# Designs tried in a protein design run: peptides against a protein of PDB entry 3ZN8. Part 69

Target 1, 125 residues: chain A of PDB entry 3ZN8
Amino acid sequence: LEEYDKIQKKMEDVMEGKGKLTLRDVYAQIIALRKMGPLSKVLQHIPGLGIMLPTPSEDQLKIGEEKIRRWLAALNSMTYKELENPNIIDKSRMRRIAEGSGLEVEEVRELLEWYNNMNRLLKMV

## One batch from the design tools (peptide; made by RFdiffusion4, then SolubleMPNN)

Design b2_p20_4_s4 (from b2_p20_4, 11 letters changed)
Fold by OpenDDE base, seed 1:
Structure b2_p20_4_s4 (fold): chain B 125 residues (1-125), chain A 20 residues (1-20)
Amino acid sequence: as target 1 above (125 residues)
Amino acid sequence: EEEQKRRTALLRLIYEFLRS
């Protein structure tokens, strides 16, 4: 709960343009989410989910859970410097991370792309 | 209330990513 609040505050800072989201933050966020339980349990904390958003199928939830596990593996294979400054991750680093995590390079690239998009979206919210 | 809104927004972003 305390870790979650810290992450939330960081997210708020980013949303207000006061900070930058890092992969370290992403890592902490995922861990915090996992402590809440499975993705289905996390999603139930969204007020009005059934009204505002389409309800994900069980299969979609399973896919999401697997993606989270894969991303954790990737993040665990990154150096502190990379977590704090993901922009330094070049092709060679990406390959190393992929090999270390048992992922395809494309999966690591996808994570980094999501990270960049997340920063953009947080500023728009 | 504002904190709740921000929390919801973050969760929505995660949801949208995972659902896509």
Scores: peptide ipSAE 0.140, ipTM 0.648, DockQ to the pose 0.315
Fold by OpenDDE base, seed 5:
Formats: sequence, structure tokens, C-alpha cells
Structure b2_p20_4_s4 (fold): chain B 125 residues (1-125), chain A 20 residues (1-20)
Amino acid sequence: as target 1 above (125 residues)
Amino acid sequence: EEEQKRRTALLRLIYEFLRS
């Protein structure tokens, strides 16, 4: 719970323009969520009645769980420098990460694109 | 209010993650 709270605070800081979300933060968030159990259990603890987001289907949850496993593999193959500053990840680094994690380069690219989009989203909140 | 902000942020992260 303590680690989870740190991540939430980090996200809040980013939304307030006081910080930057890194892949290390993302990694920590994923780990914290995994410790809480599968995504289905995590979502059950969140009041949904007041949220405008549609509830993920069972299929979406399964896809999400698989995506988590793959992205964790990618993150585990990154250096500390890359995790803290993902913008340095060029094509060469991306290929290395993909090879080290057993993923396709396109999957690593997808993770990085998601990260960039997430950062933009948080800054808009 | 602060708790709501935290929940919203987490939900957005999860939602964007799942739909990718």
C-alpha cells in the first residue's frame, strides 16, 4: 500500500505539473497492482457507479493481463537510465529490449507510444 | 476529493492500458 500511495502521489504531481511520469513509475504501478491481485479484483475495489468509463469485459481483462506480462518483460529488459528517461530509447535500444524480452520490436514500440500518450493525458487532467 | 483524484488517475491508467 505504501508503494501504491507513492505512485499515486507521483501521478498527482505530474497532473499538477510538478513532475514527470517515468517508466520506472509505470513499472512500480504495475507491480503494485499485481500484488493486489488480478485486474478483476483491482477493479472491484473501485467504485464504478460514479465513473464514466465503461467496465472492461472479461475478454478485455484477459488481454490486459497478457499485455501486463509482456510489458513487464520489456520493462525488466530496460536499463535504469532508460526507465528514468525513456526518450533516449532509439531503434537500437528498442531492438535490444525486444530481443532480451522475447518480444517483437513493434510490441516495445507500442509500450513506448502508450507511455507517451499517458504522459500527455495526465498533463491534460 | 483527493481520494477521488487518485482513483480517477488510476482508472485512466488502467483503461488506457487495457484498450491498447
Scores: peptide ipSAE 0.141, ipTM 0.648, DockQ to the pose 0.328
Fold by OpenDDE base, seed 3:
Structure b2_p20_4_s4 (fold): chain B 125 residues (1-125), chain A 20 residues (1-20)
Amino acid sequence: as target 1 above (125 residues)
Amino acid sequence: EEEQKRRTALLRLIYEFLRS
Protein backbone atom coordinates (compact mmCIF):
# COMPACT_ATOMS: atom_id res chain seq x y z
CA LEU B 1 0.00 0.00 0.00
CA GLU B 2 2.87 2.35 0.73
CA GLU B 3 4.37 1.62 -2.66
CA TYR B 4 1.03 2.28 -4.27
CA ASP B 5 0.79 5.64 -2.54
CA LYS B 6 4.23 6.63 -3.78
CA ILE B 7 3.33 5.70 -7.32
CA GLN B 8 0.07 7.56 -7.08
CA LYS B 9 1.86 10.66 -5.87
CA LYS B 10 4.34 10.35 -8.72
CA MET B 11 1.52 10.13 -11.22
CA GLU B 12 -0.17 13.12 -9.64
CA ASP B 13 3.06 15.08 -9.95
CA VAL B 14 3.24 14.14 -13.62
CA MET B 15 -0.33 15.27 -14.09
CA GLU B 16 0.67 18.61 -12.63
CA GLY B 17 3.64 18.84 -14.98
CA LYS B 18 6.20 18.29 -12.24
CA GLY B 19 7.70 15.13 -13.66
CA LYS B 20 7.76 12.47 -16.33
CA LEU B 21 6.18 9.04 -16.19
CA THR B 22 8.64 6.30 -17.13
CA LEU B 23 8.24 2.59 -17.74
CA ARG B 24 9.92 2.12 -14.39
CA ASP B 25 6.97 3.91 -12.84
CA VAL B 26 4.59 1.80 -14.89
CA TYR B 27 6.35 -1.35 -13.77
CA ALA B 28 6.08 -0.34 -10.13
CA GLN B 29 2.43 0.54 -10.60
CA ILE B 30 1.57 -2.83 -12.10
CA ILE B 31 3.33 -4.65 -9.28
CA ALA B 32 1.51 -2.56 -6.71
CA LEU B 33 -1.82 -3.24 -8.39
CA ARG B 34 -1.13 -6.96 -8.48
CA LYS B 35 -0.48 -6.92 -4.76
CA MET B 36 -3.97 -5.55 -4.25
CA GLY B 37 -5.34 -8.82 -5.58
CA PRO B 38 -7.39 -9.79 -8.60
CA LEU B 39 -8.37 -7.16 -11.12
CA SER B 40 -11.91 -7.26 -9.79
CA LYS B 41 -10.74 -6.09 -6.39
CA VAL B 42 -8.67 -3.32 -7.93
CA LEU B 43 -11.71 -2.03 -9.76
CA GLN B 44 -13.65 -1.84 -6.51
CA HIS B 45 -11.31 0.89 -5.34
CA ILE B 46 -12.43 3.21 -8.10
CA PRO B 47 -15.27 5.45 -6.93
CA GLY B 48 -18.22 5.69 -9.26
CA LEU B 49 -16.86 3.09 -11.64
CA GLY B 50 -20.09 1.17 -11.81
CA ILE B 51 -21.98 4.32 -12.64
CA MET B 52 -19.68 5.90 -15.20
CA LEU B 53 -18.10 2.89 -16.90
CA PRO B 54 -19.41 -0.46 -18.03
CA THR B 55 -18.55 -3.39 -15.82
CA PRO B 56 -16.13 -5.70 -17.59
CA SER B 57 -17.21 -9.26 -18.20
CA GLU B 58 -15.41 -12.21 -16.69
CA ASP B 59 -13.76 -12.89 -20.04
CA GLN B 60 -12.57 -9.31 -20.29
CA LEU B 61 -11.08 -9.54 -16.81
CA LYS B 62 -9.21 -12.69 -17.76
CA ILE B 63 -7.87 -11.05 -20.89
CA GLY B 64 -6.78 -8.05 -18.87
CA GLU B 65 -5.01 -10.20 -16.32
CA GLU B 66 -3.17 -12.05 -19.05
CA LYS B 67 -2.13 -8.81 -20.70
CA ILE B 68 -0.74 -7.55 -17.39
CA ARG B 69 1.33 -10.71 -17.01
CA ARG B 70 2.66 -10.38 -20.55
CA TRP B 71 3.56 -6.75 -20.08
CA LEU B 72 5.35 -7.57 -16.84
CA ALA B 73 7.40 -10.13 -18.73
CA ALA B 74 8.34 -7.50 -21.28
CA LEU B 75 9.23 -4.96 -18.61
CA ASN B 76 11.37 -7.53 -16.82
CA SER B 77 13.34 -7.98 -20.03
CA MET B 78 14.14 -4.27 -20.38
CA THR B 79 17.32 -2.58 -19.19
CA TYR B 80 17.30 0.23 -16.65
CA LYS B 81 18.12 2.68 -19.42
CA GLU B 82 15.18 1.49 -21.48
CA LEU B 83 12.80 1.67 -18.52
CA GLU B 84 13.93 5.19 -17.72
CA ASN B 85 13.87 6.38 -21.32
CA PRO B 86 11.64 4.18 -23.49
CA ASN B 87 12.29 6.41 -26.50
CA ILE B 88 15.63 4.67 -27.02
CA ILE B 89 13.88 1.38 -27.75
CA ASP B 90 14.38 0.79 -31.46
CA LYS B 91 13.51 -2.22 -33.59
CA SER B 92 16.57 -4.13 -32.45
CA ARG B 93 15.80 -3.52 -28.79
CA MET B 94 12.14 -4.44 -29.28
CA ARG B 95 13.16 -7.72 -30.87
CA ARG B 96 15.52 -8.49 -28.00
CA ILE B 97 12.85 -7.67 -25.44
CA ALA B 98 10.31 -9.80 -27.27
CA GLU B 99 12.66 -12.76 -27.50
CA GLY B 100 13.69 -12.43 -23.88
CA SER B 101 10.10 -12.28 -22.67
CA GLY B 102 8.66 -14.89 -25.02
CA LEU B 103 6.35 -12.33 -26.63
CA GLU B 104 5.71 -11.22 -30.16
CA VAL B 105 7.36 -8.00 -31.25
CA GLU B 106 3.91 -6.58 -31.85
CA GLU B 107 3.06 -7.06 -28.18
CA VAL B 108 6.11 -5.07 -27.14
CA ARG B 109 5.17 -2.37 -29.60
CA GLU B 110 1.68 -2.30 -28.14
CA LEU B 111 3.10 -1.73 -24.66
CA LEU B 112 5.22 1.16 -25.88
CA GLU B 113 2.30 2.70 -27.71
CA TRP B 114 0.17 2.42 -24.59
CA TYR B 115 2.91 4.09 -22.56
CA ASN B 116 3.10 7.01 -24.96
CA ASN B 117 -0.66 7.41 -24.92
CA MET B 118 -0.77 7.29 -21.14
CA ASN B 119 1.84 10.01 -20.86
CA ARG B 120 -0.20 12.22 -23.12
CA LEU B 121 -3.40 11.56 -21.20
CA LEU B 122 -1.79 12.27 -17.84
CA LYS B 123 -0.57 15.64 -19.04
CA MET B 124 -4.05 16.52 -20.25
CA VAL B 125 -5.78 15.89 -16.92
CA GLU A 1 -12.20 18.55 -3.35
CA GLU A 2 -9.71 19.17 -6.13
CA GLU A 3 -7.43 16.46 -4.79
CA GLN A 4 -10.26 13.97 -4.70
CA LYS A 5 -11.12 14.73 -8.29
CA ARG A 6 -7.53 14.19 -9.36
CA ARG A 7 -7.29 10.91 -7.50
CA THR A 8 -10.47 9.73 -9.14
CA ALA A 9 -9.17 10.71 -12.55
CA LEU A 10 -5.96 8.82 -11.95
CA LEU A 11 -7.82 5.71 -10.89
CA ARG A 12 -9.93 5.96 -14.01
CA LEU A 13 -6.79 6.04 -16.13
CA ILE A 14 -5.55 2.95 -14.36
CA TYR A 15 -8.87 1.31 -15.07
CA GLU A 16 -8.58 2.19 -18.75
CA PHE A 17 -5.13 0.63 -18.81
CA LEU A 18 -6.41 -2.56 -17.26
CA ARG A 19 -9.38 -2.67 -19.58
CA SER A 20 -7.20 -2.32 -22.67
Scores: peptide ipSAE 0.139, ipTM 0.651, DockQ to the pose 0.290
Fold by OpenDDE base, seed 4:
Structure b2_p20_4_s4 (fold): chain B 125 residues (1-125), chain A 20 residues (1-20)
Amino acid sequence: as target 1 above (125 residues)
Amino acid sequence: EEEQKRRTALLRLIYEFLRS
């Protein structure tokens, strides 16, 4: 939970305009989640989940775990510069990352799109 | 309470990631 709290603080700083969320932060977040145990246990820490959002099924949890593994593979295939400045990742870099991670280019694109969406959401909250 | 709301929002973002 200590690692998780650090990541939360970073994200809160970004929400307050005190920093920028990078893919390195995303990587750290994923690692922190894995250290917390199974996804089911992680979700137990989300207040009001059972009331405000639908609870994911067992199958959805499995899909989520696989997604995490895939995204970690992609992140491990990125350079430090790309992790710090994801906006530099063009089509050529994306293809390299996909090939290096054994993923489809579309999966890498999905990760980057999620990252961009998350940044936008953090600024709205 | 405001801090709790922020934490909840962040956790929900994680939730959205997991179910995507």
Scores: peptide ipSAE 0.148, ipTM 0.660, DockQ to the pose 0.319; fails the geometry check

Design b2_p20_5_s1 (from b2_p20_5, 10 letters changed)
Fold by OpenDDE base, seed 1:
Structure b2_p20_5_s1 (fold): chain B 125 residues (1-125), chain A 20 residues (1-20)
Amino acid sequence: as target 1 above (125 residues)
Amino acid sequence: SEDKRFLERVLQLLIAKKKN
């Protein structure tokens, strides 16, 4: 529960422009959410989601779960410095992370792109 | 913003679920 409180405060700070989301934060959030069960179990407890967002199909949920699993592998292959400051990740670091996680370099790039987009979005909300 | 409020509500719901 303490971890959830920390995640909430961090997210609130980022949304208010008072902080920066890092990949360390992403990792912590994914782990915390997975303790609640599969992604499907998390989403089913969000009231109004079906009204505000398209309801994902069972197949889409499976794809999402697999993507999260692969991203966790990538995050586990990163150094602490990279998790704290993902901007330092160059092509060489990206290749190392990919090799260490059993992912394609393009998948690691996708994770980093998602992270950058998420940070921009959170500050604009 | 409305989006911010929504995200905050989602976080609260997730925390509440974990506590229960």
Scores: peptide ipSAE 0.020, ipTM 0.457, DockQ to the pose 0.078
Fold by OpenDDE base, seed 3:
Structure b2_p20_5_s1 (fold): chain B 125 residues (1-125), chain A 20 residues (1-20)
Amino acid sequence: as target 1 above (125 residues)
Amino acid sequence: SEDKRFLERVLQLLIAKKKN
C-alpha cells in the first residue's frame, strides 16, 4: 500500500507540472505493475474501456514481457545520478550501460528515447 | 483534463486492488 501511495503522489505531481518524471520513477512503476499483474485486467474494470480495448495475444504479451526485462536490466546498470537525471547519459555512458546489461547500444538509446517521449506526454496531460 | 482523470482512475484501481 505504501509503495502505491508514493507512486500515486509522484504521478499526480508530474501531471500537475510540479515535478519531473525520472528513470527511477519509471523503475518503481514497472516493478509495481509487475506485482499487480497484467494491466489489461485492471483496465477491464473501467466502464466502457473493457469493450473498446483489444486484448493482446499471448505472443504480444511475451514480447512485451521480454522488452520489460531488457529495460529493467538497463535500469539496473545505471548509476543513481543517471537514473535521477537521464540527460547526462552521453555516448560513453550509454555504451557502459549496454555492456553492463548485455544489451545493444541501440536498445539503450531506444529506452532513453521512450523515456523522453513519455515525460513530455505526461506534462501535457 | 480527460486524460488526467483517466490516469487518476487507473491509479485508484491499482491501489484498491493492492489492498484486496
Scores: peptide ipSAE 0.017, ipTM 0.433, DockQ to the pose 0.074
Fold by OpenDDE base, seed 5:
Structure b2_p20_5_s1 (fold): chain B 125 residues (1-125), chain A 20 residues (1-20)
Amino acid sequence: as target 1 above (125 residues)
Amino acid sequence: SEDKRFLERVLQLLIAKKKN
């Protein structure tokens, strides 16, 4: 699928420092590679990062799966500009996204925090 | 870095697995 090729190219560019991971990228990755898990699962395959990314229990995996479904709702409620530039998401935008997705503001914040953490981690690799 | 290249390879493998 064209979607997979785009994701692959984008991820390669990001890893080589030629691009920045955006929420659009995250969204695409989640949708296309759901059975592979989120980027965090991919990063867990990197030797030495296991200590930074503890392996979740089965129960945590189930909870995480539900959380991802909720995050997808949030992502679907974001504008293209927000997906491409998550740093512009202020409190007002966050509330709008939460309301539009039927989530609590804290859940949207959690998604953004996760994104920021992943982006930092990718830059450290 | 080597880690970045490894991640790229992993991503490629995962994508390939998904396509198959």
Scores: peptide ipSAE 0.021, ipTM 0.435, DockQ to the pose 0.059
Fold by OpenDDE base, seed 2:
Order: structure tokens, then sequence, then C-alpha cells
Structure b2_p20_5_s1 (fold): chain B 125 residues (1-125), chain A 20 residues (1-20)
């Protein structure tokens, strides 16, 4: 419960331009969400989402769950410094993370790109 | 601002779900 309160406050601060979203924050959020159960259970409790987005099929939910699992593996292979300051992750670090997580370098790059886009978007909201 | 409010609402819903 406490972790959710922290996540909410952090996200609010970021959206108000008072803070910065880090991969540490992302990690904490993913872990918290996973404790709620599969994505299917999470998504069904978000009113209005079905209006804004098409309802995902069971197969799409499985794909999403697998993507989250893979991203968690990458995050678990990052150092504290990298999680707090993702911008320091260069090609060498990316390769190390990929090797440590059993992922392709491109998948790690995809995660970082997603993070960068999300961080920029949140500040514009 | 509307998007911000929406995201905040989503967060609240997720928190509430966990507490239940």
Amino acid sequence: as target 1 above (125 residues)
Amino acid sequence: SEDKRFLERVLQLLIAKKKN
C-alpha cells in the first residue's frame, strides 16, 4: 500500500514538472502493478479505458505480459546509477544489460526509447 | 490538464484496487 502512495506522488510531481521519471520509478511501478495480478485484471478495473482504447484480446494480453517480463529482466540487470540516470546508458552498457538479461540489445534499446518518450510526454500533459 | 487529470484518476483507481 505504501509503495502505491509513493508511486502516485512521484507520478503527480513528474506530470506537474516538479520531478523526473526514472527507470527506478518505472521498476517500482511495474512491480506494484504485477502484485495486482495479470494485465487482464488490471485493465478491466480502469473505467473508460475501453472507450479510449480497443479492448485487447487474450492473445494481446499475453504478449503484453511477456513484454513486461522481458523489460523487468532488463531492469534487474541495470545498476542503481543506470536506473536513476538512464541517459548514461551507452552502447556498451546496453550490451551488458542485454547479455545479463538474456535479451537482444534492440529490446533494451526499445525499453530506453519507451522511457524517454514517456518521460517527455508526461511533462507535456 | 485534462490528460493529467485522467492519469491521476487512473493511478487512484489502481491504488484503490490494491487496497481492496
Scores: peptide ipSAE 0.017, ipTM 0.457, DockQ to the pose 0.077

Design b2_p20_5_s2 (from b2_p20_5, 14 letters changed)
Fold by OpenDDE base, seed 2:
Structure b2_p20_5_s2 (fold): chain B 125 residues (1-125), chain A 20 residues (1-20)
Amino acid sequence: as target 1 above (125 residues)
Amino acid sequence: ELDKRFQDEVLQLLIAKKKN
């Protein structure tokens, strides 16, 4: 819970234009979410937000967990500099990360694209 | 799944910001 609160505060700061969301922050959030397990599902049921997130099927949960596992492998293969400044990751770095994590380059690209989209969204809010 | 969680968190922050 404490880790989750820190992550939320970081996201709030980024939305207010105070700081930058990094892949280090993403990593911390993934770890926190994994530790929370089913509790994260309960929080999605906060009645007041009107966003009925469809409960994923068990198969969808397994697919999601595998994707997260693969992204964690990629993140673990990044340097500190890359985690703090993902925009420096060029094709050469991306290939190194893919090779080090046992992933396809396209999977690393997908992670980076997701990060970029999320960061843009946060800056617009 | 992760994408949906992050999007939900962003949306929650948006809603909270609008209410304040």
Scores: peptide ipSAE 0.083, ipTM 0.561, DockQ to the pose 0.205
Fold by OpenDDE base, seed 1:
Structure b2_p20_5_s2 (fold): chain B 125 residues (1-125), chain A 20 residues (1-20)
Amino acid sequence: as target 1 above (125 residues)
Amino acid sequence: ELDKRFQDEVLQLLIAKKKN
């Protein structure tokens, strides 16, 4: 819970314009969620403002877990500079990360695109 | 012993590379 609270505060700070979401933050979030295990799933069942989040099927959860595992491999293959400033990741860096993690370049690109979208969303709120 | 030293060197190189 302590790690999760830290991540939530970071996200709040980003939403308030007091910080920037990094891939380091993403990594920390993934690790925290995995440590919580079933608790994270329970939290997904808590309706925010009366809106129940759709419960993914067990198969969808497995697919999601595999995707997260692959993203963790990519993140582990990044430098600290890249984790802190993902915008420096060019095609050459992306290829290196992919090769180091055993992923396709497109999978690394997908992770970066997801990050960019999340960061934009947080800044917009 | 040589294998352990090699592993340590590789680890140090990986750490150094990741910090840059």
Scores: peptide ipSAE 0.016, ipTM 0.415, DockQ to the pose 0.018
Fold by OpenDDE base, seed 4:
Structure b2_p20_5_s2 (fold): chain B 125 residues (1-125), chain A 20 residues (1-20)
Amino acid sequence: as target 1 above (125 residues)
Amino acid sequence: ELDKRFQDEVLQLLIAKKKN
């Protein structure tokens, strides 16, 4: 719970324009989420949100868990500099990460695109 | 799936910020 609170505070700081979300933050968040389980279960306890957030099926949870596992492999294959500054990840770095993690280059690209989209979203809020 | 989880977290942050 303390780890989750730290991540939440980091996200709040980023939303306030204080710093940036990094892949290190993403890594920490993924680990925290795996420990806490599906956030949808937590959100379902919030009045009014339970209707808006359908519970994922068991199969969807398994697919999601596999995707998370693959992304963790990619993150574990990154250098500290890459985790802190994902914008330095060029085609050569992306290929190295893919090879080191046993992923397709496209999967690494997908992770980076997701990160970029999330970072943009947090800055807009 | 991960996208939805992160979106849910962002939503939680928004709700918390609105309540504070």
Scores: peptide ipSAE 0.102, ipTM 0.576, DockQ to the pose 0.231; fails the geometry check
Fold by OpenDDE base, seed 5:
Structure b2_p20_5_s2 (fold): chain B 125 residues (1-125), chain A 20 residues (1-20)
Amino acid sequence: as target 1 above (125 residues)
Amino acid sequence: ELDKRFQDEVLQLLIAKKKN
């Protein structure tokens, strides 16, 4: 719960222009989500949310878990500077990260594109 | 004991490298 509160505060700071979302923040979020499991499971245990939230199928959870594991591998292969400033990651850096994580360059690009899109969306709110 | 010292030095170098 404490980790989730920190993540929420960070997201709020970014939306207010008081900070920037980094891949370090993304890493922390992924770790927090893995520890608590899917938020949908947590919400199901809250009395009064009588809304049957669609639970992802077990297969979808497994696919998502594999994707998360792959992204974590990429993140673990990044330098601190890259995690703090993902915009410095050029083609050469992407290739290094991919090789170090056992991923395809396209998968690393996908992670970065996801990050960029998320960061843009947060700034638009 | 010497092996542990070498391991610690290597770990420190790896940490330093990752911070750059």
Scores: peptide ipSAE 0.015, ipTM 0.416, DockQ to the pose 0.018

Design b2_p20_5_s3 (from b2_p20_5, 12 letters changed)
Fold by OpenDDE base, seed 2:
Structure b2_p20_5_s3 (fold): chain B 125 residues (1-125), chain A 20 residues (1-20)
Amino acid sequence: as target 1 above (125 residues)
Amino acid sequence: SLDKEFLDRVLQLLIARKKQ
């Protein structure tokens, strides 16, 4: 828990003062998530919580890790300008990112749609 | 899932940013 709180605070500090969530912020958050692993694995060591919290199966963890790996591949294939300003990513850029990452164009579109939804939600909060 | 936990963490950061 203490390590989790430290990582969250560090991510908050990195995102502090930024008027908008960027894909660079998303990248940093993915890296933080991978370093800690599933929070359920941390919480299961707390007396009483391990019984109440459903632990994901090994197969569910593998599926989630594969999706995160694919998103990281897409992010690693973006330019700095695209990471800071994802709204500039047109069909041509999206195709280049897909080709460079070994992904389908639709998977890159899914990531961008997720990002856009997060920014819409941020405006509502 | 890792996706759900990732989404939750992002949401927490978004909420924290708005409270600052």
Scores: peptide ipSAE 0.081, ipTM 0.585, DockQ to the pose 0.339
Fold by OpenDDE base, seed 3:
Structure b2_p20_5_s3 (fold): chain B 125 residues (1-125), chain A 20 residues (1-20)
Amino acid sequence: as target 1 above (125 residues)
Amino acid sequence: SLDKEFLDRVLQLLIARKKQ
């Protein structure tokens, strides 16, 4: 609980920071996304737009929510140094994170690969 | 999907930060 409050207070400071996308930034955005809910649900309340938007099936929403929940568990099991510099996460750290989050090592690897791909795309923008 | 909406939001926020 104390680590959660420290992460939340620091989340406000990082939204203002110039720099490389970190896993801390990813964590902040996932939390913000969960608070707002699916944008599709917000847009469904706008008269006339609800009919034109392909709403993901309830099953697709559940799959996406479960994936995000699993990624949050992995992020919550990382040290501050790992969140700030994910490149230090070796096989030993990855295994520890997987064990601490109740995930498979492959799921942690998938998250890190996704992060690396995002950073590559951001360098192009 | 939630993944696509998440990616779009992350990209928009990163573009917004680069414009500052």
Scores: peptide ipSAE 0.068, ipTM 0.581, DockQ to the pose 0.248
Fold by OpenDDE base, seed 1:
Structure b2_p20_5_s3 (fold): chain B 125 residues (1-125), chain A 20 residues (1-20)
Amino acid sequence: as target 1 above (125 residues)
Amino acid sequence: SLDKEFLDRVLQLLIARKKQ
């Protein structure tokens, strides 16, 4: 719960314009969430959500975990400058990250697109 | 992915709270 509260507070600060969400922040949050165990347990501790949220099937959990492992591999292959400013990642950098992580370039692109979409949503609030 | 979906859900909840 304490680590969840830290993540929530940081997300709130970003949404209030007090901070910038970076891929370094995403990395830190993913690691923190993995340490807390299955997200279903975290959601069960939220009053009212534990009853209303369908628990993902075990198969959906495994698929989700594999995707996160792949994203962590990509993040581990980024430079500090890229993690802090993902907008500098061009085609050459994206290819290097893919090669270094053992991923397809499209999977690295998917991560960057997700990050860009999150930042767009944050700016709309 | 679960962590992505979680982050997306948390983001959506925060957006919803700010819009109230």
Scores: peptide ipSAE 0.050, ipTM 0.542, DockQ to the pose 0.251
Fold by OpenDDE base, seed 4:
Structure b2_p20_5_s3 (fold): chain B 125 residues (1-125), chain A 20 residues (1-20)
Amino acid sequence: as target 1 above (125 residues)
Amino acid sequence: SLDKEFLDRVLQLLIARKKQ
């Protein structure tokens, strides 16, 4: 819970223009999510919410967990400068990250595109 | 997917802030 509160505060600071969401922040959030498990599982324990919220199948959770593991491998293959400033990641850096993480370059690109989309959404609010 | 769930959490934070 404390990890989530820290991430929430960080995200609030970012939304106030006091900071930028980085891939380091993404990494921290992924780790926190893995520790607490899927929000859907937490919400299932709340009476009345479990009926209203679609519960992902166990297979869907496993697929999601595998994707997250792959993204973590990519993040672990990035330099500190890349994590703090993902915009410096060019094709050469993407290739290095892919090779270091055992991923396809396209998977690294997908992660970066997701990050860019998240930053765009944050700026619109 | 867990990535979608992370996105949903971000969106929830955004919505919560906008309502404050």
Scores: peptide ipSAE 0.078, ipTM 0.579, DockQ to the pose 0.268; fails the geometry check

Design b2_p20_5_s4 (from b2_p20_5, 13 letters changed)
Fold by OpenDDE base, seed 4:
Structure b2_p20_5_s4 (fold): chain B 125 residues (1-125), chain A 20 residues (1-20)
Amino acid sequence: as target 1 above (125 residues)
Amino acid sequence: DLDKEFLDRVLELLIAKKKE
């Protein structure tokens, strides 16, 4: 619960223009969530969501965990400058990150696209 | 996907809260 509250506060600060969401922040959030256990345990504490969200099957949880492990591998292959400013990641950097993490370049691109979409949404608020 | 989905949901909640 405490880790969840920290994540919410950080996101609120970003939405209020007090900060920028970076991949370092994303990494920290993923690690915090993993320490809390299954996502279902976190989501049950969110008012209104616990009633509307279907409980994922065990197989869906495993697939999700594998994808998160892959994203963590990508993040661990980034430099500090890239984590703080993902917009500097060009095709050459993406290839290096993919090679270092054992991922396809497309998987790294998907992570970056997700990040960019999140930042666009935050700016619209 | 799970952590991504969580982040998306948190964002949606924050957006909803700000619109209130």
Scores: peptide ipSAE 0.111, ipTM 0.608, DockQ to the pose 0.254
Fold by OpenDDE base, seed 3:
Structure b2_p20_5_s4 (fold): chain B 125 residues (1-125), chain A 20 residues (1-20)
Amino acid sequence: as target 1 above (125 residues)
Amino acid sequence: DLDKEFLDRVLELLIAKKKE
């Protein structure tokens, strides 16, 4: 609950144009989401909604969990400055993060690209 | 896809705030 409250407050700041979503916020939300589990599993217990919501297969959940675990490793290898301002991450920083997390540089690039795309989408909401 | 679910959660929070 505490992690969700922190993210909610940050989302309010973003909605007011007072801030942007950072990788620190992403990290906090991922941790909060993992504690609650998949939203589809929560919503399926609501009468009348369970049959209407597409539920990911077990295999899809496993693939997603592994991807998130790898992204968390990358995030844990970032400095505070990088988490707060991901646009400073150049090729040298990206390589360091990859080496520190045991990931390929391309996987770190994928995370950053996903973040950038998400941040663009959030500005449209 | 946990990435999609994360995005859905963020969008849910944003929508909830707009309704206030």
Scores: peptide ipSAE 0.120, ipTM 0.604, DockQ to the pose 0.246; fails the geometry check
Fold by OpenDDE base, seed 1:
Structure b2_p20_5_s4 (fold): chain B 125 residues (1-125), chain A 20 residues (1-20)
Amino acid sequence: as target 1 above (125 residues)
Amino acid sequence: DLDKEFLDRVLELLIAKKKE
């Protein structure tokens, strides 16, 4: 719970305009979620909530886990400067990251697009 | 999936802030 609380606080600070969400923050969140497992599974152990919360099927969890594994490979192939400021990632950097992670360039682009979409939503607050 | 849950948390925080 402590790791979740730290990341949640960071996210709250971002929402208040006190910071920015980086790919380093994304990486930290993914690692924390993998350690504790899906929050939905944690909430299922709370009496009364397990019946009300939609739980992903085992197959959906496996698909999501594979996607996360691929994103982690991409993140592990980034430099610290790229993780902290993803906006510097040009076509050349994106190709290097893809090659280093064994991914298609389009998969790296998908991760960056997801990140950009999140930041757009955050800036609306 | 895990990425969806992360996104959902962000969305929840956004919604909470908009309600204030």
Scores: peptide ipSAE 0.112, ipTM 0.599, DockQ to the pose 0.216
Fold by OpenDDE base, seed 5:
Parts: sequence; structure tokens; C-alpha cells
Structure b2_p20_5_s4 (fold): chain B 125 residues (1-125), chain A 20 residues (1-20)
Amino acid sequence: as target 1 above (125 residues)
Amino acid sequence: DLDKEFLDRVLELLIAKKKE
């Protein structure tokens, strides 16, 4: 819970323009969520919310876990500079990251596209 | 999906801040 609260505070700071979301922040959030489990399970303990949240099937959870595992492999193959400034990742860096993680270049591209879309949304706040 | 859950949480924070 403490680790989760720290990450939430960081996200709030980003929303207030006090910081920028980096892939390092994304990595930290993924690790925290894996330790705590799905947030839907946490919300089930809040009176009135447990009835409104459909529990994902076991198969859906497994698919999500595999995707997260692959993204973590990509993140673990990035340099500190790339994690802090993902915009420096060009085609050559993407290929290196993909080769180092055992992933397809397209999977690394998908992660970066997701990150870029998130940052665009954050700037609109 | 954990990455979708993270995204949803960020969106929730964004919506909350816009309402303030």
C-alpha cells in the first residue's frame, strides 16, 4: 500500500505540472500493481463498488500478465537515459532493445506509442 | 490487463483534476 501511495502521489504531481511521466515511472507502477494484484480486487473492499466491477476471467488475467511480462523485458533492456527520456529512442535503439529483450521491434514500438499517447493526454490537463 | 488498469487510473486522475 505504501509503494502504491508513492506512485499515486507521483502521478498527481505530473497532473499538476510538477513533473513528467517517464518510462521509469511506468516501470515502477507495473511492479507495484503486480505486487498488489488487480486494483479491482482492492476496490471490491470498498462498500458499494464491489457490485459494479466485473472480475476479469482467469484467461483475461493471463493474457494481461503475458503482455506486461514482455513490456518489462523491453524496459529492462533500456538504458537509464532512455527510461528518463524515451523520446531519444530511434530505430537503432528500438532494434537494440528488441534484440536484447527477445521481442519483436513492433512490440517495442507499441510500448513507445502507448507512452507517447499517455504524455499527450497528460499535457491536455 | 495491468497496463490498461494503469492507464485507467491515470485517466481517473486527469478527470478528477479537470473537475477541480
Scores: peptide ipSAE 0.116, ipTM 0.607, DockQ to the pose 0.238

